Peptides against a protein of PDB entry 4AID. Designs and how they scored, part 1

Every score and structure here is a prediction.

Target 1, 242 residues: chain A of PDB entry 4AID
Amino acid sequence: FDIKRKTIEWGGKTLVLETGRIARQADGAVLATMGETVVLATAVFAKSQKPGQDFFPLTVNYQEKTFAAGKIPGGFFKREGRPSEKETLVSRLIDRPIRPLFVKGFKNEVQVVVTVLQHDLENDPDILGMVAASAALCLSGAPFMGPIGAARVGWVDGAYVLNPTLDEMKESKMDLVVAGTADAVMMVESEIQELSEEIVLGGVNFAHQQMQAVIDAIIDLAEHAAKEPFAFEPEDTDAIKA
Unless a header shows other numbers, all headers, positions and changes below count from the first letter of the chain.
Peptide ipSAE was made for these designs. It is ipSAE averaged over its two directions, with the distance scale d0 held at 1.0 Angstrom where the peptide's residues are scored. Compare it between designs on one protein only; published cut-offs may not apply.
The geometry check fails a fold that doesn't show the stated peptide or that is severely misdrawn somewhere.

## One batch from the design tools (peptide; aimed at target 1 A142 I219 A226)

Design b1_p8_1 (made by RFdiffusion4)
Pose (drawn by RFdiffusion4):
Formats: structure tokens, sequence, C-alpha cells
Structure b1_p8_1 (pose): chain A 242 residues (1-242), chain P 8 residues (1-8)
């Protein structure tokens, strides 16, 4: 039972989100394509709370398969091993904006894994990885507040540029990743060539405007394909506090 | 609905 939101031509690139064909045993699994870069994002959460668990346990693993680029690993063991700098960075990039959007009071294990299956030498899977992770979370039925969007905004020839490619990045004076909900920017990360607070802040806002088409697209797939929501009421400590 | 739940 296969389902896509393949629409979203997004910033001139085709973004497809598919579910129901791959990884049907995960709570949420989305194969996401942008251009010709492909990642599978899966989301599983435990249906129970561990005794005495006192914080919200969430793990995000982002991993790149070298076959995503037609190469065998250079390591002595010719297999992927410990995460690289890029994999741990991207893992925090996904975790940061998601961790706060789970319902206050929820403490079940949640694991989201994003695996890079194909890289097209143009579209960085890191942003795509964020979007696919958000899509799988929405579909899983966990207490995850609305979808997240994300984008990279560059600054080329005096204008904002959405999701610039790797070659476009050579000419950019700004590298800004923003992830947000429909209402709010949730995270920023950037490297900037001494641009003003105004332009930087402008890029953040441009990104938040440009990522709406993605949140819409996730909401659209969730409307067709999401699992039943997991019931979770927080404790009404409201009366005790007052 | 799922949409209302996401928006909530």
Amino acid sequence: as target 1 above (242 residues)
Amino acid sequence: SVVDWLRA
C-alpha cells in the first residue's frame, strides 16, 4: 500500500516522500528523494515507559553508506565503521530541533535512523535527512508536535538562495541551516563571511518562509498514511502547583 | 483527526 507526496517541486528541485513499500515494521518509514539523493528515515518508539526513567530518551542516528556514491570504503576493513565527523554533526542537526517538540512528560524510547542510500553529487542529504526524519516521525504516531521543515540558505550575488547545491556553495558567502515548525524557527547553524545581523536574520526568515511547502507536504502525506496516534496525557499537576 | 492533532 504505497503512497507518495511527490509533488512539492521545491526550490526548483523535485522532492518525493514515499511510504508503505520500505520498512513497514517501523512505526514510521519514509524514503525521501530530492533530485537524485535518497535517504530512508525510520522512526520507532517504545509503547512503554521503562521503570524510573526520568528524562526523555531519544536517539538519532544518521549514517552514510559509501555505496550511496558508488565507492567501496578506503578503510582496512572495507566496511563502514565508527561515525565520521559529518555523521555525528548531522545526527545532532536532526536531534536538536526534534527533542523539544515531543510532548512534555513523555519518556518512552524513541529512535530515528536516517540512512543515505544514494548521493547525487549535488543535493546534500543533510537537509533531506532532516525532512525525511520529520516525515517518519509524523507518520509513526508518536507524541511529536507538528512537522518540522528545514532548509539551507546561501548568499550568492547579493540574494538569498534556497538549498544551494554543492557547486553553488563555492560561490556563497553564507551557509545557514534552519529547521522550524509552521509557527517557529527551532534551530539555526551557520558559517558566515562577516555579513550583517540584518542579512543573517533575513536568511533565517527566508528559510522559515521557504520551508512551509515542506511542512505542507509532510502534513499531506500524514493525512493519507499516518498510523493511529499514540495516546498520551500529561499529568495535570496544574492544581497542585497553584 | 491526524491533521487536527498535528496542529494542536

Design b1_p8_1_s1 (made by RFdiffusion4, then SolubleMPNN; from b1_p8_1, 4 letters changed)
Fold by OpenDDE base, seed 5:
Structure b1_p8_1_s1 (fold): chain B 242 residues (1-242), chain A 8 residues (1-8)
Amino acid sequence: as target 1 above (242 residues)
Amino acid sequence: SIRDWLAS
C-alpha cells in the first residue's frame, strides 16, 4: 500500500491526514485524525453526466455511526435510516463551502461521505469532517477548485480559541465555524452570546488565518497522492444559442 | 501540477 500521510500541529493538537490505506476504491479517500477523534471522508464522482441532468447533483452525507454502543456520546441505537439532526446540520456545513468550488457546468454526480470512526469527547468531528472532505475531493481528480480549510473559534476568558474542546465550549461566548479557501471566506456559521461585532469579525479573520496551515497540509498531501485531474470540458452553452 | 491548477 502506498500510504501518504501529512501531520501538522494545529491549535495545540496534532492533525493527521492519511490516504492510501482505506477506501481505495473511492476517487478520493482521507482518514483524518485530531486528538483521538477519527473520521473517514470519501469522494466519488460519476465519469459522465446523466441524460437530462439540469443541476449539479452533489450529495454530502455526514454520519456518526456507532460501531461500538459505548464510545459515541448520545449513540443511542437510532436503528432507522434517517440522519439525526446533528448529521443533517453537519452535512450542510460541509456542503455549503464546497458546492460553489466545483467548475461551472459540471453536472456529474458527486458523493461525499464523512463517517465518524472514533470520538474522543473533546474534539468535535464536524470541523475534522470538513477538512477530510476537502482533502478527499482534492485527491479525487474531480473538477473541484479547493481545498477549503475550516476552523471553529471560541471566545474564552477574553481570547479567541481555535477549535475549543467540548468542555471549553461550555465556557465560550462564541461558537463560530468558518470555512474558506486560501483567498476567501466561503461560509460562516455562528452562535454568539452578547459579543460585539468587532469581536465576531475578528473571530472570522482569526479562523481564516488559522485554517491556512490546514489548506497547505491538504495541498502537500495532494501533490503526493492526488489522482490525475478528470478531463472535463464544459459544454459551450453559447454555441447552442447561435 | 495540482498547485498550478489551484493557482490558475
Scores: peptide ipSAE 0.018, ipTM 0.597, DockQ to the pose 0.698
OpenDDE base, seeds 1, 2, 3, 4: peptide ipSAE 0.008, 0.006, 0.018, 0.008; ipTM 0.475, 0.456, 0.574, 0.478; seed 2 fails the geometry check

Design b1_p8_1_s2 (made by RFdiffusion4, then SolubleMPNN; from b1_p8_1, 3 letters changed)
Fold by OpenDDE base, seed 3:
Structure b1_p8_1_s2 (fold): chain B 242 residues (1-242), chain A 8 residues (1-8)
Amino acid sequence: as target 1 above (242 residues)
Amino acid sequence: SIREWLRA
């Protein structure tokens, strides 16, 4: 097995990104760990466009698989059919920042699947899922102009907290999720309790600064483990308007 | 390199 691993310290926690052990049939696959929370992200893309495809067919599916009653919050035996509200929300959080980063004119089907394998009840798998999805896409060879990083920012005891635990979040006046590239913020989602705009904007900047280490870690992993870029040339759409 | 492609 050619296993590649990147480990960094991030917000006082160890982040591990690993590829080459699991899901080798995917175009990209990353096992990401923070604390004892573990997610698997897989990226698969079609090598051709479907006839008559007029939009970019990206599907993102985040799944919290309940392996045992009691390890995943809300772990009633959900019937195999409908995503939970949380799974739907997190799927959208992953989709929003990655969708704009695909090369314009690429209309091959892309599927990103993020599966929670373990949950420690401290580290929320959503941020980890965003990071893992970004890494899996960068490894895949798809024409994805990533990586993205992601971070959650809390406001606890008058300070910013990077990726607060679920217990720290109960005391937080801010739940701010940010995703972006090295150069730009791509997505902000926020729930705020009576904080100034200055504190919120400072939180966005803090998140964007803190995610740079994750972006660099994904690039380092990709330098050692990425597939060759898929040969895609965007059709010169300007030539058809003449 | 993949870095050049990802940063281009």
Scores: peptide ipSAE 0.029, ipTM 0.714, DockQ to the pose 0.891
OpenDDE base, seeds 1, 2, 4, 5: peptide ipSAE 0.020, 0.027, 0.008, 0.022; ipTM 0.665, 0.690, 0.496, 0.678; seed 1 fails the geometry check

Design b1_p8_1_s3 (made by RFdiffusion4, then SolubleMPNN; from b1_p8_1 with V2I V3R)
Fold by OpenDDE base, seed 2:
Structure b1_p8_1_s3 (fold): chain B 242 residues (1-242), chain A 8 residues (1-8)
Amino acid sequence: as target 1 above (242 residues)
Amino acid sequence: SIRDWLRA
C-alpha cells in the first residue's frame, strides 16, 4: 500500500486527506477526515468520449450512507432510493465549483462520488465532501484545473467562525458556503439573518482566505500521489491558456 | 510540474 497523507490544522480542527488505502479502482480516491467526520471521495473518468457526445457529462453524487447506523442526525433507514434533499443540495454544491474547471472541450464522462462514512454530529460532511472531491479530482489525472477549496463561515457573537459546528450554527446569523480556487471564488451559497452586505462580503473574503490552506494541502497531496495527467488534446488548442 | 498543471 502506498498511502499518502496530508494533515493540516484548519479552523482549530485537524483536517486529514489520505489516498492509497481504499477505492484503488477509481482514478482518484481521497479519504478526508475532520474531527470524527469521515468522507470518501472518488473520481472516475472515461478515457474516451462517447460518439456524438455534445455536452460535458459530469455527474456528482453525494451520499450519506448509514454505514455507521448510530450517529448520523436524521439517520433514518435510508432505503436504497432517491437522494435526500440534503444529498441533492450537497451534490450541487460540489458540482457548481468544479464543473467550470474542466478543460474546455473535454467531454469524457466524469463521475464524482462522495460518501459519508462517519459523522461526528459536530462537523458537517458537506464542506469535507467538497474538499475531498477536489482532492480526488486532482489525484485522478483528469483535465481538472483545480484544486478548489471550500469553507463554511458563520457569524457568531459578532465574529466570523470557520466551519462552525452544528451547535455553533444554531447561534450563527450566517450560513455561508464558499468554494474557490487559489485565485477566484467559484461559488457562494448563503443563508443570512439580518446581516449587512459588508459582513457577508467579509465572510466571502474570510472563507476564500481560510480555504488557501486546504488548496495548498491538496496540491501537496497531489505532488506526492497524483496520477500522470490524462493526455487530452482539445481540438481547439488555442482555448487552453496553460 | 504537477503544481503548474494544477494551477494552469
Scores: peptide ipSAE 0.023, ipTM 0.678, DockQ to the pose 0.859
OpenDDE base, seeds 1, 3, 4, 5: peptide ipSAE 0.018, 0.020, 0.025, 0.020; ipTM 0.660, 0.682, 0.680, 0.665; seeds 1, 3, 4 fail the geometry check

Design b1_p8_1_s4 (made by RFdiffusion4, then SolubleMPNN; from b1_p8_1, 3 letters changed)
Fold by OpenDDE base, seed 2:
Structure b1_p8_1_s4 (fold): chain B 242 residues (1-242), chain A 8 residues (1-8)
Amino acid sequence: as target 1 above (242 residues)
Amino acid sequence: SIRDWLRS
């Protein structure tokens, strides 16, 4: 087993990104841990385009499996076969920032699957899932111009809180999820209770700053564990500003 | 580099 691991302190918690132990059949696979919340992200991409493929066939599936559901609020009643509302929403949260980062003209099928393996009831697996998906794509060799980072920002007692716990979120006036690259914010999703635009914008900036450590961690992991980049030559080579 | 590719 060629296990590579990156560990960072992030928002007062230990973030671990691991590859090489699990899901070796995937193009990229990352086990991500924050606290006792654990997710597995896998990325698989087709090595050829389907005949007549006219759109980029990216599928992102976030799932909280029943075996992990024993510790997931509301997880006990998950019927097999249909994503919950949460799973659908988180799948979209992961999809939105990664989709535009694929090389233009790449129309090979890409499947990203994020599976919650463990939940500590403190750290929400959604942010961790976004990070893990980004890392898995960066390891895969797919023409993905990531990484993305992600962060949740709360507003508790007049201060920004990075990745508030589920309990801290009860006291938070803001649920702000941000995803971005090193250089750009790619996605913002927010639920806000009577906060100024200034505080919200400050939250976006705070998130983008705080996710840099995660981006750097993914890059470091990729430098040690990424597959060779898939040889993809778009028909319009002028669109790849290398 | 892998880093350059990931950032480009």
Scores: peptide ipSAE 0.021, ipTM 0.660, DockQ to the pose 0.923
OpenDDE base, seeds 1, 3, 4, 5: peptide ipSAE 0.016, 0.018, 0.007, 0.017; ipTM 0.639, 0.662, 0.473, 0.635; seed 1 fails the geometry check

Design b1_p8_2 (made by RFdiffusion4)
Pose (drawn by RFdiffusion4):
Structure b1_p8_2 (pose): chain A 242 residues (1-242), chain P 8 residues (1-8)
Amino acid sequence: as target 1 above (242 residues)
Amino acid sequence: SVADWMKP
C-alpha cells in the first residue's frame, strides 16, 4: 500500500516522500528523494515507559553509506564504522529541533534513524535528512507536535538562495540551516562572512517562509498514511501547583 | 488518523 507526496516541486528541486513500501515494521518510515539524493528515515518508539525513567530518551542516528556515492570505504576494514564528524553533526542537527516538540511528560524510548542511500553530488542530504526524519515522526503516531521543516539558505550575488547546491555554496557568503514548525523557528546553525544582523535575520525568516511548502507536504502525507495516534495524557498537576 | 496536536 504505497503512498507518495511527490508534488512539492520545492525551490526548483523535486522532493518526493514515499511510505508503505520500505520498512513497514517501523512505526514511521519514509523514503525521501530530493533531486537524486535519497534517504530512508525510520521512526520507532516504545509503547511503554521504563520504570523510573526520569527524562525523555531520544536517539537520532544519521548514517551515510558510502555506496550512496558509488565507492567502497578507504578504511582497512572496507566497511563503515564509527560515525564521522559529518554524521554526528547531522545527528545533532535533527535531534535539536525535535526533542522539544514531543509532548511534555512523555518518556518512552524514541529512536529515529536516517540512512543516506544515494547522493547526487549536488543536493546535501543533511536538509533532506531532516525533512525525512520529520515525515517519519508524523507518520509514526508518537506524541510529536506538528511537523518540522528545514532549509539551508545561502547568500549569493546579494540575494537569499534556498537549498543551494554544493557548487552554489562555493559562491555563497552565508551557510544557514534553519528548522522550524509552522508557527516557529526552532533552530539555527550558520557560518557567515561578516554579514549584518539584518541580513542574517532576513535569511532566517526567508527560510521559515520557504519551508512551509514542506510542512504542508508532510501534513498531506500524514493525512493519507499516518498510523493511529498514540494516546498520551500529561498529568494535570495544575490544581496542585495553584 | 491525524492527531489534533499536529493540526495548525

Design b1_p8_2_s1 (made by RFdiffusion4, then SolubleMPNN; from b1_p8_2, 5 letters changed)
Fold by OpenDDE base, seed 4:
Structure b1_p8_2_s1 (fold): chain B 242 residues (1-242), chain A 8 residues (1-8)
Amino acid sequence: as target 1 above (242 residues)
Amino acid sequence: MIAEIMLP
């Protein structure tokens, strides 16, 4: 196995991004760990467009499926069933910031699958899933203009907290999820309890600053482990208006 | 096309 690993300290926790050990048949695959929460992101893309494909067919699937008989609290033998509300929401949180970053005119099928392998009950797999999905896409060779970073910001005792634990979140007046590129915020999702717009905007800026270390870690991993870029030339749709 | 994730 040619295993590449990037490790950073992020919000007082160790973030590990690993590729080359598992899911090698995917275009990109990243095992991401924060604390003892572990996710696997895989990116797969079709090498051709389907005939008559009118829209970009991106599918994101976040799933908390049965890889840990004994390491996910609640013993989730979930039969193949409809995604939970959480799985549906997190799939959208991943989809929203990545969808705009594909090269315009790319209409090949793309599937991103994020699977929770372990949960420590402190670190929510959603942020880790966003980071892992970004990394897997950057490794895949798909025409994706990432990476994105992601961060959760809490407001606890009058301060911003990067990626608060599930217990710290009970005391937080803010649940702010931000995703962005190095240069731009791409997505904000927020639940807020009686906070000023100034505190919320400050939280977005804090998130965007704190995610730069993750973006840099994905870039460093991609420099050493990315596949060759898929040769894609957008059809020049401007030539049909003469 | 869901690639079945083969664990090692």
Scores: peptide ipSAE 0.016, ipTM 0.543, DockQ to the pose 0.032
OpenDDE base, seeds 1, 2, 3, 5: peptide ipSAE 0.009, 0.008, 0.007, 0.006; ipTM 0.556, 0.521, 0.508, 0.399

Design b1_p8_2_s2 (made by RFdiffusion4, then SolubleMPNN; from b1_p8_2, 4 letters changed)
Fold by OpenDDE base, seed 2:
Structure b1_p8_2_s2 (fold): chain B 242 residues (1-242), chain A 8 residues (1-8)
Amino acid sequence: as target 1 above (242 residues)
Amino acid sequence: MVAEIMLP
């Protein structure tokens, strides 16, 4: 088994990105760990476009599937059903920043699945899921112009906090989720309690700065573990303006 | 407290 791993210290926590152990049938698969929270991201893409495909068929599914043994305080996850509100929201948080980074004209089916495997009750799997999905896409050979990084920013005791714990978030005046590339912010989602626009903008900048270490970690993992890029040439639709 | 999520 060719297992490749990148480990970084990030916001005072160890982030681990691992590939090659699980889900080898996927185009890309990453096991990501932060604290004791663990997620598996898989990326799969079709090698051909469906006849008559007119839109980019990207699907992102984030799943917190509890199979038997731990009560998360607050509910029984039913084994089968409609995605929870959280799963739906986090699936959108992952989808939003990655969707525009696919090469224009690519209309092959892409499926990203993020599965929570373990939760420490301190580190929310959403940020970790965004990072893992980015890494899985970069490993896949899909025509994806990532990586993206992601970060949550809190505002606690008059300071920015990178990826606050669920307990620190109770005292936070900001829940700011940012995703971006090395060069650009791609997505912002924010819940804010009586903070100035300056503090919020500073939080976006702080998030974008702090995610660079994650972007670099994904690049380093991909340089060692990525599949060969899928040969995709967009049809030169600009050659039919005569 | 770790909540383990087993894949089937």
Scores: peptide ipSAE 0.008, ipTM 0.529, DockQ to the pose 0.020
OpenDDE base, seeds 1, 3, 4, 5: peptide ipSAE 0.007, 0.007, 0.007, 0.007; ipTM 0.403, 0.518, 0.511, 0.417; seed 5 fails the geometry check

Design b1_p8_2_s3 (made by RFdiffusion4, then SolubleMPNN; from b1_p8_2, 5 letters changed)
Fold by OpenDDE base, seed 1:
Structure b1_p8_2_s3 (fold): chain B 242 residues (1-242), chain A 8 residues (1-8)
Amino acid sequence: as target 1 above (242 residues)
Amino acid sequence: MIAERMLP
């Protein structure tokens, strides 16, 4: 197998982005690892638009499959059922920053699926899922103007913490999720406990600075492993209004 | 407080 891998140190943890081993039938597929948390992101896009399609049909599905039932106390086999509240929320966190980055006028169906394969109970798979989805889209050849990076920022003992563990988050006065490109913040989601606007804005800037290493890692992986860009020319819809 | 913001 032609396996391509990028490894970086990020927030005192090893981040691994890998392609070429799993889901090779997808347009893009990335296995992302941080600690013992492992996610698989896949991107698939239609090579034609459906007749009468008037909007961009992007679907993002984040799924926590119970492969970790040996490490989670009380892990009953949840039957394949309605997405949990967490799975619904994380699917939106991934959707929001990527949706605006598709080329205007692209209306081919796009499906992004993020599957949690392993969870270490320390590293949250949501940020890792955002990073993996970004990488899978950049590898796919879809007309996606990424990459995005993502970061979680905590506020513990009067300092910013990059991607706090689930235990460090219990002591955090902030849960700040940021996603953006190299040049811009695209999305902010925040839960805060009595913090100043200055601390929150400083957290957004800290997140955007810290995600650059992830953006650069996705670019380096894509330079080596991306498919040829899909030839898409937007129909000049401005030529029909003269 | 939950604050959601998309930046343009």
Scores: peptide ipSAE 0.012, ipTM 0.588, DockQ to the pose 0.031
OpenDDE base, seeds 2, 3, 4, 5: peptide ipSAE 0.012, 0.011, 0.010, 0.008; ipTM 0.589, 0.512, 0.503, 0.520

Design b1_p8_2_s4 (made by RFdiffusion4, then SolubleMPNN; from b1_p8_2, 5 letters changed)
Fold by OpenDDE base, seed 5:
Structure b1_p8_2_s4 (fold): chain B 242 residues (1-242), chain A 8 residues (1-8)
Amino acid sequence: as target 1 above (242 residues)
Amino acid sequence: KLAEIMRP
């Protein structure tokens, strides 16, 4: 087993990104840990385009399986047949920033699956899932122009807080999720209680600054563990207009 | 960056 691991301190917590132990049949697979919250991200892509494929077939599936062996008090059997509202929302949060970063003209099927393996009830697996999905894509050899980083920003006691705990979020006047590359913000999602636009814009800048350590950690992991890039030449769509 | 680092 060639196990590669990157560990960083991030917002006063240890972030661990690991590859090579689990899901080796995927194109990319990353086990990400923050506190006692653990997620597995897998990326798989088709090596050919389907005949007549007219759009980019990216599927992102975030799953919180009820088998994290800590009793979640209060969840009766929701049958495995439909994503929860949370799973649907987090799947979109992961999809939004990664979709634009694929090479234009790439129409091979891509599947990203994020599975919550453990939840500590302190660290939300959504941000960790975004980071893990980014890392898994960077390891896969898919024509992905990542990495992305992600961060949640709270506003507690008149200060920005990076990745507030679920308890700190109860006192927060801001739930700001940001995802971006080293050079650009790709996605903002925000719920805000009576804050100035200046504080919110400052929160976006704070998030983008704080996610650079995660971007650098994914790059360092990929330098040692990424597969060879998939040989993809986009069809010259400009040659069909002559 | 990563895809630029991985292009020769």
Scores: peptide ipSAE 0.010, ipTM 0.544, DockQ to the pose 0.227
OpenDDE base, seeds 1, 2, 3, 4: peptide ipSAE 0.009, 0.007, 0.009, 0.008; ipTM 0.524, 0.518, 0.550, 0.526

Design b1_p8_3 (made by RFdiffusion4)
Pose (drawn by RFdiffusion4):
Structure b1_p8_3 (pose): chain A 242 residues (1-242), chain P 8 residues (1-8)
Amino acid sequence: as target 1 above (242 residues)
Amino acid sequence: ELEERLHA
């Protein structure tokens, strides 16, 4: 039972989100393609709370398979091992904007794994990885508040540029990753060539405008394919507090 | 409930 939201031509690149063919045993699994870079994002959460668990346990693992680029690993063991700098950075990049959007009071194990299956030498899977992770979360049925979008905004020839490719990045004076909900920007991360607060803030806003098409696309797939929502009421400590 | 969560 296969389902796509393949629409979203997004910033001139084709973004496809597919579910129901791969990883059907996960709560949420989405194979996401942008251009020819492909990641599988899976989301599983426990249907129970561990005794005495006192914070929300969430793990995000982002991993690159070297076969995603047609190479065998250079390591003595010719197999991927400990996460690189890029994998741990991207893992925090997904975790940061998601961790606060789970319903206050929820403390079940949640694991989201994103695996890079193909890299097209142009479209960084890091942003795509964020989008696919958000899509799988919505589909899983966990208490995850609305979808997240994300984009990289560059600054080339005096204009904002959405999801610039790796070659376009050579000419950019800004590297800004923004992830947000429909209402709000949730995170920023950037490296900037001494640009003003105004332009920087402009790029953040441009990104939040440009990522709406993605949130829409996730909502659209969730309307066709999401699992039943997991019932979770927080405790009404409201009367005790007053 | 799902629509409320998605569109909140």

Design b1_p8_3_s1 (made by RFdiffusion4, then SolubleMPNN; from b1_p8_3, 4 letters changed)
Fold by OpenDDE base, seed 5:
Structure b1_p8_3_s1 (fold): chain B 242 residues (1-242), chain A 8 residues (1-8)
Amino acid sequence: as target 1 above (242 residues)
Amino acid sequence: TLKERLYS
């Protein structure tokens, strides 16, 4: 197997992005690890558009499957079937920043699946899932104008904290999830407890700065492991400043 | 673009 791996230190934790071992049948597949939390992201896209397709058919599915629950104390066998509220929310968190980054006019079906394989109960797999999904898309050859990075920012003891642990989040006055490209913030989702707008805006900027290391790591991985770009000519060339 | 970065 041609396994490619990128490892960075990120927020005082080791982030590992790996491709080439698992889900090799996907267009892109990335195993991402932070602490002992492990996610698998897969990206698959159709090589043709369906006749009469009038919208971009992107589906994002984030799943915390029961096999990951074997390491989650109290994670009873939830019946596989209906996404939890968390799974639904995280699927949307991944969808929102990636959807606008596909080349305009691309209407081939795209499926992104993020599966939590392991959860350490410290590192939330949502941010890791966003990063992994971005990486998988960049490896896939799909006309995706990524990568995106993502970060969670907390506010603990009067300071920003990058990707706080679940325990640190209990003390945090901010749960701020940001996703963006190298150049732009694409998505902000926030739960704020009695903080000024200045602190929140500073948190967005902090997140965007801190995610650059992840963006660079995805680019480096893609330079070594990406498939050839899918040959797609957009109808509106004028809107695509490459 | 990512494409330009990957194939430059």
Scores: peptide ipSAE 0.018, ipTM 0.616, DockQ to the pose 0.242
OpenDDE base, seeds 1, 2, 3, 4: peptide ipSAE 0.020, 0.010, 0.018, 0.007; ipTM 0.597, 0.477, 0.640, 0.458; seeds 1, 3 fail the geometry check

Design b1_p8_3_s2 (made by RFdiffusion4, then SolubleMPNN; from b1_p8_3, 4 letters changed)
Fold by OpenDDE base, seed 3:
Structure b1_p8_3_s2 (fold): chain B 242 residues (1-242), chain A 8 residues (1-8)
Amino acid sequence: as target 1 above (242 residues)
Amino acid sequence: SLKERLYS
């Protein structure tokens, strides 16, 4: 197996991005680990557009595998086929920043699946899932203008905390999730308790700065493991308006 | 861009 791995220290934790061992049938596949939380992201895209396709058909599906009762918070017997509220929310968190980064005019079906394989009850798999999805897309050859990074920012004891643990989040006055490229913030989602706009904006900037190491790690992984880019020429949309 | 690096 030609396994490529990138390891970085990120917010006092080890982030590992791995490809080449699992899900080789996907266009891109990344196993991402932070602490003992493990996610698998897969990206698959159609090599042709469906007849009459008028919108970009991107589907993002975040799934928490129900291990035995007690390993995943909120793991009541999920009826087969309906995502939980958390799974729906995280799927949207992943979708929002990646959707705008596809080349204009690309209307081939794209499916991103993020599966939680292990949860350590400290490191939330949502941020890790965002990072893994970004990496999987960058490896896939799809016309994706990523990578994105992502970060959660807390406000604990008067300071910003990168990717607070679930226990640290109980004491946090801020739950700020940011995703972006090297150059731009693409998405902000926040729950804030009695903090100034200045602190919140500072949190966005802090997140964007801290995610650069992740972006660089994805680029490094892609330089060594990405598939050849899919040959896609955007239709000259200006020619249709003439 | 990453795309440029992947195509280079």
Scores: peptide ipSAE 0.019, ipTM 0.631, DockQ to the pose 0.221
OpenDDE base, seeds 1, 2, 4, 5: peptide ipSAE 0.019, 0.009, 0.008, 0.019; ipTM 0.584, 0.486, 0.471, 0.612; seeds 1, 2, 5 fail the geometry check

